# Peptides against a protein of PDB entry 6B4E, part 161

Target 1, 295 residues: chain A of PDB entry 6B4E
Amino acid sequence: TNFDKISKMFWHYKDKIAQIKQDIVLPIKKADVNVRNLLSRHKRKINPKFGQLTNSNQQLFKIQNELTQLINDTKGDSLAYHWILNFIAKAVVHQAETEVRVKPESALPLGKLTLYLLVQFPELQELFMARLVKKCPFVIGFTCEIDTEKGRQNMGWKRNNENKWEDNTSYDERMGGILSLFAIITRLQLPQEFITTTSHPFPIALSWHILARICNTPLNLITNTHFVILGSWWDAAAVQFLQAYGNQASKLLILIGEELTSRMAEKKYVGAARLRILLEAWQNNNMESFPEMSP

## One batch from the design tools (peptide; made by RFdiffusion4, then SolubleMPNN)

Design b2_p26_1_s1 (from b2_p26_1, 12 letters changed)
Fold by OpenDDE base, seed 4:
Structure b2_p26_1_s1 (fold): chain B 295 residues (1-295), chain A 26 residues (1-26)
Amino acid sequence: as target 1 above (295 residues)
Amino acid sequence: SLEEELESEFAHLLSKINEELLKKLS
């Protein structure tokens, strides 16, 4: 694992966030009133769609079509188009932080929707990844120390209005929610209409990177959160990961489930305990995935 | 490339696994 490359990637996306603010978000505030009104209306129509997802493919397709139309309506103005995509990127991540956090299986319909949009609107990819890395740098296997304020900020910790850090449980759950979504996206197949024309924008190899990079992370930087997000990843993608990489995947799962947890046993991390339970379930031929969506 | 990175990471991980296995057997 080349940690320098990971760091460069992390800061690339941090810079991208700043660029988005400067080149997309702020300019729209000064745009023509008609454009602002259009985007306001679209925002109001788009925002509820993510909460309307169910475990139904029929409902998914409906929402896909509705969002596609709403996004296409903005293509006549490049700035408006990029603004609406950035809004969607933020909304999807927010949904992961709130809904997926409490209901991990909701990552499946959300992930399917997101993957569809990422392929249908390629400009969303960079916007979405930047938002993911900002909120949850674990998605690229980035880890830094959290003993400093800057370190905590880099790792996606939030402060309230009183400048108090969020509690560990809240942080862990948010990270788990976001990571669940990303994991799902990496393990989903492209919709049939795109398989022959487009490469997967965030393929299963990115899950490999997450696991491998965490395994190679210095132990002094490993926290309960690492195990929590690994557990979230496991629920979301372990089955498909094994299908993709076979014996190599098995070795890596054993490494995170057994070796990494054992090395950190003295810390008595709750997340590590859960990961061991997942490992044991797999060893007993009882690895489960999220339920498939209904027709 | 991504493939090269995966191979490199895997080789490193395998080395670690083997080292740990050897320690457990000793």
Scores: peptide ipSAE 0.054, ipTM 0.682, DockQ to the pose 0.280; fails the geometry check
Fold by OpenDDE base, seed 1:
Structure b2_p26_1_s1 (fold): chain B 295 residues (1-295), chain A 26 residues (1-26)
Amino acid sequence: as target 1 above (295 residues)
Amino acid sequence: SLEEELESEFAHLLSKINEELLKKLS
């Protein structure tokens, strides 16, 4: 594992966030009043859509069409278009932090919607990835120390208005929610209308990188959160991962489920214990996946 | 590293998967 490369990628996206603020978010405040009014109206219409998702493909398709129309309305102004995409990127990640964290299976419809939008609007890809990395660096397998304020900030820890860090449970759950969404996206097939014309923007190979990079992370940097997000990934994508890579997938699952947990056994991490349970379920031919969505 | 070893094997497998997918699309 080339950790320098991973760090470079991490900071690329951190810089992208700063660039988005300077080139998209701030300039729109000075834009024509008609543009600002348009975006305000669209924001109000778009935001509720993510919470309207269910396990129904019919409902998904409805929302896809509605969002597509709303986004297309902004294409006449490049700044407005990028602003609305950035808003969507933030909204999707926020949904993962709030809803998916408490109901992991909701990642499936959210992931399908997100993947559709990522393909339909390619400019969303960098905006979305930057937001993901900012909030949950685990999506690219990045880890740093959290003994410093800067380290915690880099790893996506939040402070409240009183400058108090969020508790460990809240952080773990948020990271798990975000990682669940990303894992789902990586294991989904492209919609039928795109499968012959477009490459998958975030393919299953990115799941491979997450697992492999965590396995190669120095043990002194491994925390309970690493095991929590691995468990979240497992629930979201392990079945499809095995289908994709067969014996090679099995080796990697054993590495995280058995070897990594064993190496960290002294820490008695709750997340590690859960991951061991998932491994054992798989060994007993009881690996589960999220249920498929209804028509 | 473990990652490098796995990635090497993985790259080969991905190639095979992609080939199969292309056949299905043909």
Scores: peptide ipSAE 0.031, ipTM 0.609, DockQ to the pose 0.096
Fold by OpenDDE base, seed 5:
Structure b2_p26_1_s1 (fold): chain B 295 residues (1-295), chain A 26 residues (1-26)
Amino acid sequence: as target 1 above (295 residues)
Amino acid sequence: SLEEELESEFAHLLSKINEELLKKLS
């Protein structure tokens, strides 16, 4: 694992967030009143859509079509178009932090919707990844120390208005929710209409990177959160990961489930204990995936 | 490109993981 490259990637996306603020968010505040009104209306229509997802493909398709139309309405103005995509990127990640956090299987419909939008609107890809990396650096396998304020900020820790850090459980759950969404996206097939014309923007190989980079992370930087997000990833993508890479996938799952947990046994991390349970379930031929969506 | 770099890194990571497993299992 080349950690220098990972670090460069991390900071690239941090810079992208700053760029988005300067070039998209702030300029819209000074844009024509008609543009601002348009975006305000669209924002109000778009925001509820993510919460309207169910385990129904019919509902998913409906929402996809509605969002597609709403986004297309902004294409006449490049700034407006990028602003609405950035809003969507933020909204999707927020949904992962809130809904997926408490109901991991909801990552499936959300991931399907997100993947569709990422392919339909390629400009969303960079905006979405930047937001993901900012909120959950684990999506690219980045880890740093959290003994400093800056370190915690880099790893996506939040502080409240009283300048108090969120509790460990809240952080773990948020990271798990975001990682679940990303994991789902990586293991989903492209919608049928895109398979022959487009490459997957975030393919299953990115799941490989997450696992491998965590395995190679210095042990002194490994926390309970690492095991929590690995467990979240496992629930979301392990079955499909095994299908994709076969024996090589098995080796990596054993590394995280057995070797990494064993190396950290003295810490008695709850997340590590859960990961061992998942490993044991797999060894007993009881690896489960999220239920498939209904028609 | 970023994609090309990821692909290259993937191959390297796979090799490294295999080596580590072999060392531990031997």
Scores: peptide ipSAE 0.027, ipTM 0.632, DockQ to the pose 0.149
Fold by OpenDDE base, seed 2:
Structure b2_p26_1_s1 (fold): chain B 295 residues (1-295), chain A 26 residues (1-26)
Amino acid sequence: as target 1 above (295 residues)
Amino acid sequence: SLEEELESEFAHLLSKINEELLKKLS
């Protein structure tokens, strides 16, 4: 693992967030009133759509079409178009932090919707990834110390209005929710209309990066959160990961499930205990995945 | 490209993981 490259990638997306604010968010505030009104209306129509997702493919297709139309309505103005995409990126991550956090299987319809939008609107890819890395740097296998304020900020920790850090459980669950969404995206097949013409923007190889980079992370930086997000990833993508890489996937699952947990056994992390249970279930030929969506 | 860099890194990681496993099995 080249940690220098990972760090460069991390800071690239941090810079992208700053660029988005300067070049997209702030300029819209000074844009023509008609543009601002259009975007306000579209925002109000778009935002509820993510909460309207169900385990139904028909409902998914409906929402995909509605969002596609709403986004296309903004293409006549490049700034408006990028603003809407940035809004969507933020909204999707927010759904992961809230809904997926408490109902991990909801990552499947959300992930399908997101993947469709990422392919349909390629400009969304950098906006979305930047938001993901800002909120949950685990998606690229980045880890730093959290003994400093800056370190915690870099790892996506939030402070409340009283300048107090969020509790560990809240942070763990929030990271798990975001990671679940990303894991789902990496293991999904492209929609049939794109499968022969487009490369997957966030392929299953990115899941490999997450696992391998965590395995190579210095042990003194490994926390309960690492095991929580690995468990979230496991539920979301382990079955498909094994299908993709076979024996090599198996080796990596053993590394995280057995070796990494053993090395950290003295810490008695709850997340590590859960990961051991998942490993044992797999060893007993009982690896589970999220249920498939209905027609 | 960023994609090419990621793919190159992936190949390297795969090799490294295999090496580590081989050491354990030896």
Scores: peptide ipSAE 0.029, ipTM 0.658, DockQ to the pose 0.143; fails the geometry check

Design b2_p26_1_s3 (from b2_p26_1, 12 letters changed)
Fold by OpenDDE base, seed 1:
Structure b2_p26_1_s3 (fold): chain B 295 residues (1-295), chain A 26 residues (1-26)
Amino acid sequence: as target 1 above (295 residues)
Amino acid sequence: DLLEKLESEISHLYHLVNEELLKKLE
C-alpha cells in the first residue's frame, strides 16, 4: 500500500473542504436576499426528509422525488445549487453520525437515497466525499497518529464546548455509523434508471481499498476504532463483498478477521473481539446482511 | 475532471494493493 498517495488523497479532500467554505458557504452569506430566502426555505424542507426514511421503498421513492424537485429549483443559480448540494452532503453524514450510529440497518435506506442523489446530481459526489473524509478518514483507509491534537483532528475527533475530546465510545460509534453508510453505498446497485447509462460513483472496489489499506497500516497505528469500523463494514457489506470478489474476498475477510485481530490480541480491543465473532459466524455459515427494504 | 483523475488514482491504488495482498495470502 502506497500510504503517500493515500495521504495525498486525504489532504486533497481536506483542501476541498476549505475550498467549499470559501467558494460556496461564505459567498452565500453575502448573496441576494431572495437567494438566501430561497435556500432557507429549501433547507427547512430538505432537512426533515432524511429522518423520514423507513424500510419502505415506496417512502424512499417519494423522498427521492421530493428532494429532486427541491434541488432542481436551485439550478437557476449555480452558487445556490452547489450550496444546497453541500448542505445535503453535510446532512447525510450527520444522519450517519446520529441515526446510523445507533441503528446500523438504517444505513440501507439512507444509502439508497444518497446513491440516487449522487448519480442524479454528479456535483454532489466531490462534496459528499470531501465531507466523508473530513468526518471519517477511514472511508479511504487513511490513518494517522492520534497522540497529538492535530492528529486527532485529522482523524475526525471532536471537542465539546469545554474543549474536551469526545470519549472513545462516542468516537467509535460515530466512525462506525459513517463507515456503515459508506460501505452500504459501495455495495448497492445503481437504480434501474441509471444502470445502463452511468457508472457507479463509489463502487465496491472502494470497500476493498478500506480493508486492504487497514490491513497494511502499521500496527502501532491500529486502534480499537479500526476494528469497530471493520465490524460496521462487515455488517453492512460483507455478503455483497463476497459476491463481488469471491475467493479473493474470502481471503481478505480472513485476513482482517483472523490475522489482524491475532496480531493485536495483546491489546484486548473490544472491537477486535466483535470482529472475531463475526468471523466465526461466517465460518459457521451464519453471515448476516441487513434486511431488504419492503415495497 | 478532478474527480475522474482521483478515480483513476484510486484504481491504480487498488491494483497495487491487490497485488500486495495476493502475494501475502499465497
Scores: peptide ipSAE 0.021, ipTM 0.583, DockQ to the pose 0.075
Fold by OpenDDE base, seed 4:
Structure b2_p26_1_s3 (fold): chain B 295 residues (1-295), chain A 26 residues (1-26)
Amino acid sequence: as target 1 above (295 residues)
Amino acid sequence: DLLEKLESEISHLYHLVNEELLKKLE
C-alpha cells in the first residue's frame, strides 16, 4: 500500500470540496433570480425523493425517472446543472448519515439510485466522491491520527454548535452508514441499459482497496471506527466480494475478521467483537446479505 | 506471523488493482 498516494488522493478531494464551494456554490448565489428560483424549486422536489425509497424496484424506477427529469431541466445552464448535482451528492451522503445509519439495508435502494445517477450524469461522480471522502475518508482507506483537531476534522468528525465533538457512537454510526452506501455501490451491477456502454464508476475493486488499505494501516492508527465500518462493509458487500474475487477475497476477509481483530484484542473494541461474530457466522456457512428488493 | 503472511500475499494483488484505480482517482 502506497500511503503517499492515498494521502494525495485524500487531499485532492479536500481541494475539490473547496473548489466546489468557490466555483459552484458561491457563484449560484449571485446568479439570475430565475435560475435561483428554478434551483430552489428543484431542490424542494429532489430532497424528499431519497426518503421515498423503499424495498421496491418499482418505486426506485419511479424516483429515478423523476430525478432524471428534474436534473435534465437544469442542463441548459452549466452552473445550475453542477449545482444540482452537488446538491444531490450532498443529499445522498446525508441520507447515508441518517437513514442508512439506523437501517443499513436501506443502503441497497439508495445505492441503486445513486449508481444510476452516477452513470446517467457522469459529472456527479467527482462531486459525489469528494463528498464521500470529506465525510468518510474510510471510503478510500485513508486514516490519520485523531489526536489533533485537524486530524479529527480530516477524519470527518463533526462539532456541534457548542464546538463539542460528536460522541464516539455517533461518529461510528455515521461512518458506518456512509461506508455501507459506498460498499453497496461498489458491489452493484450496472443497470442493464448501461452495461454495454459504460464502465462501472465505482467498481468492486474499490472495496478491495478499502479492506487492503485498512489492513496495511499502522496499528496505532486503528480505532473502533475501523472495525465498525468493516462490519458495515461486510453486511453490505461481503457476499458479492467473495463472488468477485474468490479465494483472494476469502484471504482478505480472514485478514480483517481474524487477524486484525486479534492484533487489536487488547483494545476490546466493540466493533471488533461484532466483526468477529460476522467472521464466525461465515465460517459456519451463515453469511448473510441484505434482502433483495421486490419488483 | 499469519497476518504478515496474508498481507504479503494480498499486497501483490492489491498493488495490481491499486495502480489502475489510483490513476483514475488522481
Scores: peptide ipSAE 0.028, ipTM 0.641, DockQ to the pose 0.043
Fold by OpenDDE base, seed 2:
Structure b2_p26_1_s3 (fold): chain B 295 residues (1-295), chain A 26 residues (1-26)
Amino acid sequence: as target 1 above (295 residues)
Amino acid sequence: DLLEKLESEISHLYHLVNEELLKKLE
């Protein structure tokens, strides 16, 4: 079934995380001191760049160029190259968990930067997806039970130093932030320099995948988080989704906004209420999107 | 290729969604 395939994909990326640790992260610790020093310097230069993003394309292009140069400096050593890409993958997801979480519209410049890097450096794609799936399985429409410790861990729940689970609000917001970023990436057009030479690595079809898989998820596994991330996705990509799939998109939006929320009405999920509001806004021709970036 | 497999799955899922769920919205 489709769910079996989804599960296989989920575990594929979980295995990839383990492989990254074994083949990239750990070996670099034993690498030549010059390589380690290079990577340390580059890490320090790269990390602030994500926080320097603004609603300016000019600033975006500047940062793209700077990161491109820094990454290219590592290509002489394959291990170093993959290490720096893995670092970037982690940093991008971290920005989604922190900044995008509280300012969803910041997903747009971050998403543009990320998409550029994914195309410019194809080896980043698998590293990035593995990190996304680990942190937010919703990006591939994966859902499992959270009644067990392992289930919660699989769904990206974190424990603090006292071995206490994070609160529901924190989890919901983190998932929303990550999903917002992914949604933006799926609905962005490739940069002009790539549009005729490269296929989109994470196209809008992956948004369809998310929505459809959630709609097919057993109702007993549907939580408030599902509605929160659907709302986050809606803000990030609903307009472009409608443009891409037309009436079929419309039907799916109604399905999640009306049918799914109605089926779960007894739970009185706050996320579901928000999604209903978004549906109503759309029905009143008031669907909003993130503001476009300045030139 | 994993992406190709994903595309195949998406296509299959699209048909399932339309057949089983979207008919209610016609």
Scores: peptide ipSAE 0.026, ipTM 0.618, DockQ to the pose 0.115
Fold by OpenDDE base, seed 3:
Structure b2_p26_1_s3 (fold): chain B 295 residues (1-295), chain A 26 residues (1-26)
Amino acid sequence: as target 1 above (295 residues)
Amino acid sequence: DLLEKLESEISHLYHLVNEELLKKLE
């Protein structure tokens, strides 16, 4: 596996984040007062909607329509339009870091909403992916050492106001939450209205990338977090992954559930133990998926 | 675009990784 190419992709999105700040975020601060006021109002209306999601499709559709209208209101100004999309990208990832981390099944309605927006507003795709990779490089199967400050930063670790790194549990949970959202997006079908007009922007193949790249990651770089996010992915997408790739999917699930955990057994990672439990449940024909949303 | 180029490279990596992992199980 040529990890140099994966690294190149990682840094591409890091550069994109810098570009977004330079070309979208900063210019808006100097924009016309009317534009700034518009965006401020829209921000206030948009932000709470992600927390208003439930297991109801009816509620989802309502929020989709409301967000669509709000975003469309900004299309008259390209800069404003891109700014609001960038805001949405950040808000979605933030929701994954806070809500999904504690309630993984909430990734389903959030993922459905996000996928809808990604298709409805294609310009959101690059903005969203850049934010995902910045916050959780695992979404593209990128891993680097975390024994340096730069390495930790690259892998999405946060420092508090006292310049202290977040605790391992907090980091693991945040990464798991973000990865759950991404996994859900990759395994969702396009909304009916888009199936014949566009391809899936983040298809199930990207889940394959995550698993395969982690399996090929040097063992000295594998941490508990890797197993945690694999477990999160498993809960979110394993059933649909098996449906998509059949026997090939099975092989890869065995690789992560059995082979990778076995190779790292000496570390006694809690995440690895959980992944073993998930594997065993599957072997006993008890693989679970998130419950479907209500009408 | 750089992104399109990277996406094509990712697709290539996908196949390489897939082949490597599959061979290990054969």
Scores: peptide ipSAE 0.021, ipTM 0.597, DockQ to the pose 0.078; fails the geometry check

Design b2_p26_1_s4 (from b2_p26_1, 14 letters changed)
Fold by OpenDDE base, seed 5:
Structure b2_p26_1_s4 (fold): chain B 295 residues (1-295), chain A 26 residues (1-26)
Amino acid sequence: as target 1 above (295 residues)
Amino acid sequence: SLVAELESEFAHLLSLVNEELLKKLS
């Protein structure tokens, strides 16, 4: 693992966030009133769609079609188009921070929707990844110290209006929710209509990177959060990961489930204990995946 | 230090896994 490259990637996306604000968000505030009104109406229609997802494929397809139409309506103005995609990127991540956080299996319909949109609208890919890295650097295997204000900010910690950091449990759950979504996206197959024409924008190899990079992270930087997000990843993608990489996947799962947890045993992390339970369940031929969506 | 030694060993194991995977994908 080349951590210098990972760091460069991290800062690339941090810069991208600043660029998005400068080149997309702020200019729209000065745009023609008709454009602003259009985007306001579209925002109101788009925002509730993510909360309307269920475990139904029929419902998913309905929402996909509705969002596709709404996004296509903005293509006549490049700035408006990019603004609405950036809004969607933010909304998807927000849904992961709130709904997936408390109901991990909801990552499946959300991930399917997101993957569809990422393929249908390629310009969404960089916008979405930038938002993911800002909120949850774990998606690219980035870790830094959290003993400083800047370090905590870089790792996605939030402060309230009183400048107080969020509690550890809240942070862990948010990171778990976001990572669950990303993990799901990496293990999903492209919709049938895209398989022959498009490459997967965030393939299963990115899950490999997450696990490997965390395993190679200096132990003094490993926290309970690392184990929490590994557990979230496990629930979301372990079955498909094993299918993709076979014995090599098994080795890596053992590394995170047994070796990494053992190295950190003295810390008695709750997340590590859960990960060990997941490992043991797998060893007893009881690895579970999220239930498939209904027709 | 023991921690450094353990990290080195762990990194080595992970490196082996990565190398094997790269061979399989190639």
Scores: peptide ipSAE 0.023, ipTM 0.571, DockQ to the pose 0.086
Fold by OpenDDE base, seed 4:
Structure b2_p26_1_s4 (fold): chain B 295 residues (1-295), chain A 26 residues (1-26)
Amino acid sequence: as target 1 above (295 residues)
Amino acid sequence: SLVAELESEFAHLLSLVNEELLKKLS
């Protein structure tokens, strides 16, 4: 693992966030009133769609079509188009932070929707990845120290209005929710209409990177959160990961489930305990995946 | 230190896995 490269990638996306603010968000505030009104209307229509997802593919396809139409309506103005995509990127991540964190299986329909949009609107890819990295650097296997304020900020910790850091449980759950979504995206097949013409924008190899990079992270930087997000990833993608990489996947799962947890046993991390339970379930031929969606 | 030794061992194991995977995919 080349951590210098990972750091460069991390800061690339941090810079992208700043660029988005300067080039997309702020300029729209000064845009023509008609454009602003259009975007306001579209924002109101788009935002509830993510909460309308269910375990139904029929409902998914309906929402996909509705969002596609709404996004296409903005293509006449490049700035408006990018603004609405950035809004969607933020909304998807927000849904992961709020809904997926408490109902991990909801990552499946959300992930399917997101993957569709990422392929349908390629400009969403960088916007979405930038938001993911900002909120949850674990998605690219980035870890830094959290003994400083800047370190905590870089790792996605939030402070409330009283300038108090969020509690550990809240942070863990948010990171788990976001990572669940990303994990799902990496293990999903492209929609049928894109399989032969488009490469997967966030393929299963990115899950490999997450696991490998965490395993290579200095142990003094490993926290309970690392195990929490590994558990979230496991629930979301372990089955498909094994299908993709076979014996090599097994080795890596053993590394995180047994070796990494053992090395950190003195910390008695709750997340590590859960990961061991997941490993044991797998060893007992009881590895579970999220339920498939209905027609 | 023990920590350093464990880290090195772990990194080595992971490196082997990665190398084997690359060979499989090639």
Scores: peptide ipSAE 0.023, ipTM 0.564, DockQ to the pose 0.087
Fold by OpenDDE base, seed 1:
Structure b2_p26_1_s4 (fold): chain B 295 residues (1-295), chain A 26 residues (1-26)
Amino acid sequence: as target 1 above (295 residues)
Amino acid sequence: SLVAELESEFAHLLSLVNEELLKKLS
């Protein structure tokens, strides 16, 4: 693992976030009142759609069509178009932080919707990835120390208005939720209308990178959160990961489930204990995946 | 672009995984 390269990638997306603010978010505030009004109306229509998702493909397709129409309405103005896509990127990640964190299986419909939008609107890809990395650097296997305020900020920790850090449990759950969403996206097949003409924007190989990079992370930087997000990933994608890479996938699952947990045994991380349970379930031919969505 | 960049790392990562597994099993 080339950690310098990973670091460069991390900071690339941090820079992208800054660029988005300067080139998209701030300029819209100064745009024509009609444009601002249009975007406000669209924002109000778009935002509820993510909460309307269910474990139903029929409902998913309905929402996909509705969002597609709403986004297309903004294409006449490039700035407005990019603004609405950035809004969607933020909204999707927010949904992962709030809903998926408490109901991991909800990542499946959210992931399907997101993947559809990423393919339908390619400009969303960089916006979404930047937001993911900002909120959850684990999606690219980035880790830094959290002994400093800057380190915690880089790893996505939040502080309240009283400058108090969020609870460890809250952080773990948020990271798990975001990682679950990303894991789902990487293991999903493209929608039927795109599968023969378009490459997957975030393929299963990205899951491989997450696991491998965490395995190679210096042990002094490994925390309970690492094991929590690995467990979240496991629930979301382990079955499909094994299907994709076979024996090689098995090796990597053993590395995270057995070797990495063993090396950190003295820490008695709750997340590590859970990961061992997942490994044991797999060894007993009881690996589970999220239920498929209904028609 | 991101995928293309990471593809070069894939083969290397596989090699590392194999090496680490072999070390554990030895």
Scores: peptide ipSAE 0.024, ipTM 0.616, DockQ to the pose 0.153
Fold by OpenDDE base, seed 2:
Structure b2_p26_1_s4 (fold): chain B 295 residues (1-295), chain A 26 residues (1-26)
Amino acid sequence: as target 1 above (295 residues)
Amino acid sequence: SLVAELESEFAHLLSLVNEELLKKLS
């Protein structure tokens, strides 16, 4: 693991967020009134779509088509197009922080929708990844110390209106929700219509990177959150990960489930205990995945 | 330190896993 490269990537996306604000968000406020009105209307139509997802593929396809049409309506204006994609990126991550956080299996329909949009609108990829890294650096295996204010900010910790840090449980749950979504995206197959023409924008190899980079992270930087997000990842993608990499996947799962948890046993992290349970379930041939969506 | 020793061992194990994966994909 090259941590310098990971850090460089992390800061690249931090810079991208600043660039998005400067080049997309702020300029649209000065745009033509007709463009602003269009985007306002589209925003109102797009926002509820993510909450309308169910475990139904039919419903998913309906929403995919509706969003596709709404996004296509903006393509005539580059600034408007990028603005709406950035809005969608933020909305998807927000859905992960709220709904997926409390119902992890909801990551599946959300992930399918997101993957479709990422392929259909390639410009969404950089916008989405920037938002993910800002909110949850774990998606690229980045970790820094959280003993400083800046460190906590870099790792996505939030402060409330009273300038108080969010509690550990809230942070863990948010990170778990976002990581669940990303994990799902990495393990999903491309829609049939794209398989022959497009490569997967966020393939299963990125899940490998998450696990490997966490394993190589200095132990003094490992927290309960690391184990929480590993557990979230496990629920979301472990089955498909094993299918993809076979024995090598097995070795890595044992490494995180057994070796990493054992090394950190003194800390008695709740997340680590859960991960150990997941490992044991797998060893007893009882590894579970999220239920597949209905037709 | 104990932490450093454990980190070294862990990194070594992970390195082996990665190497084996690369061989499989080649």
Scores: peptide ipSAE 0.023, ipTM 0.572, DockQ to the pose 0.111

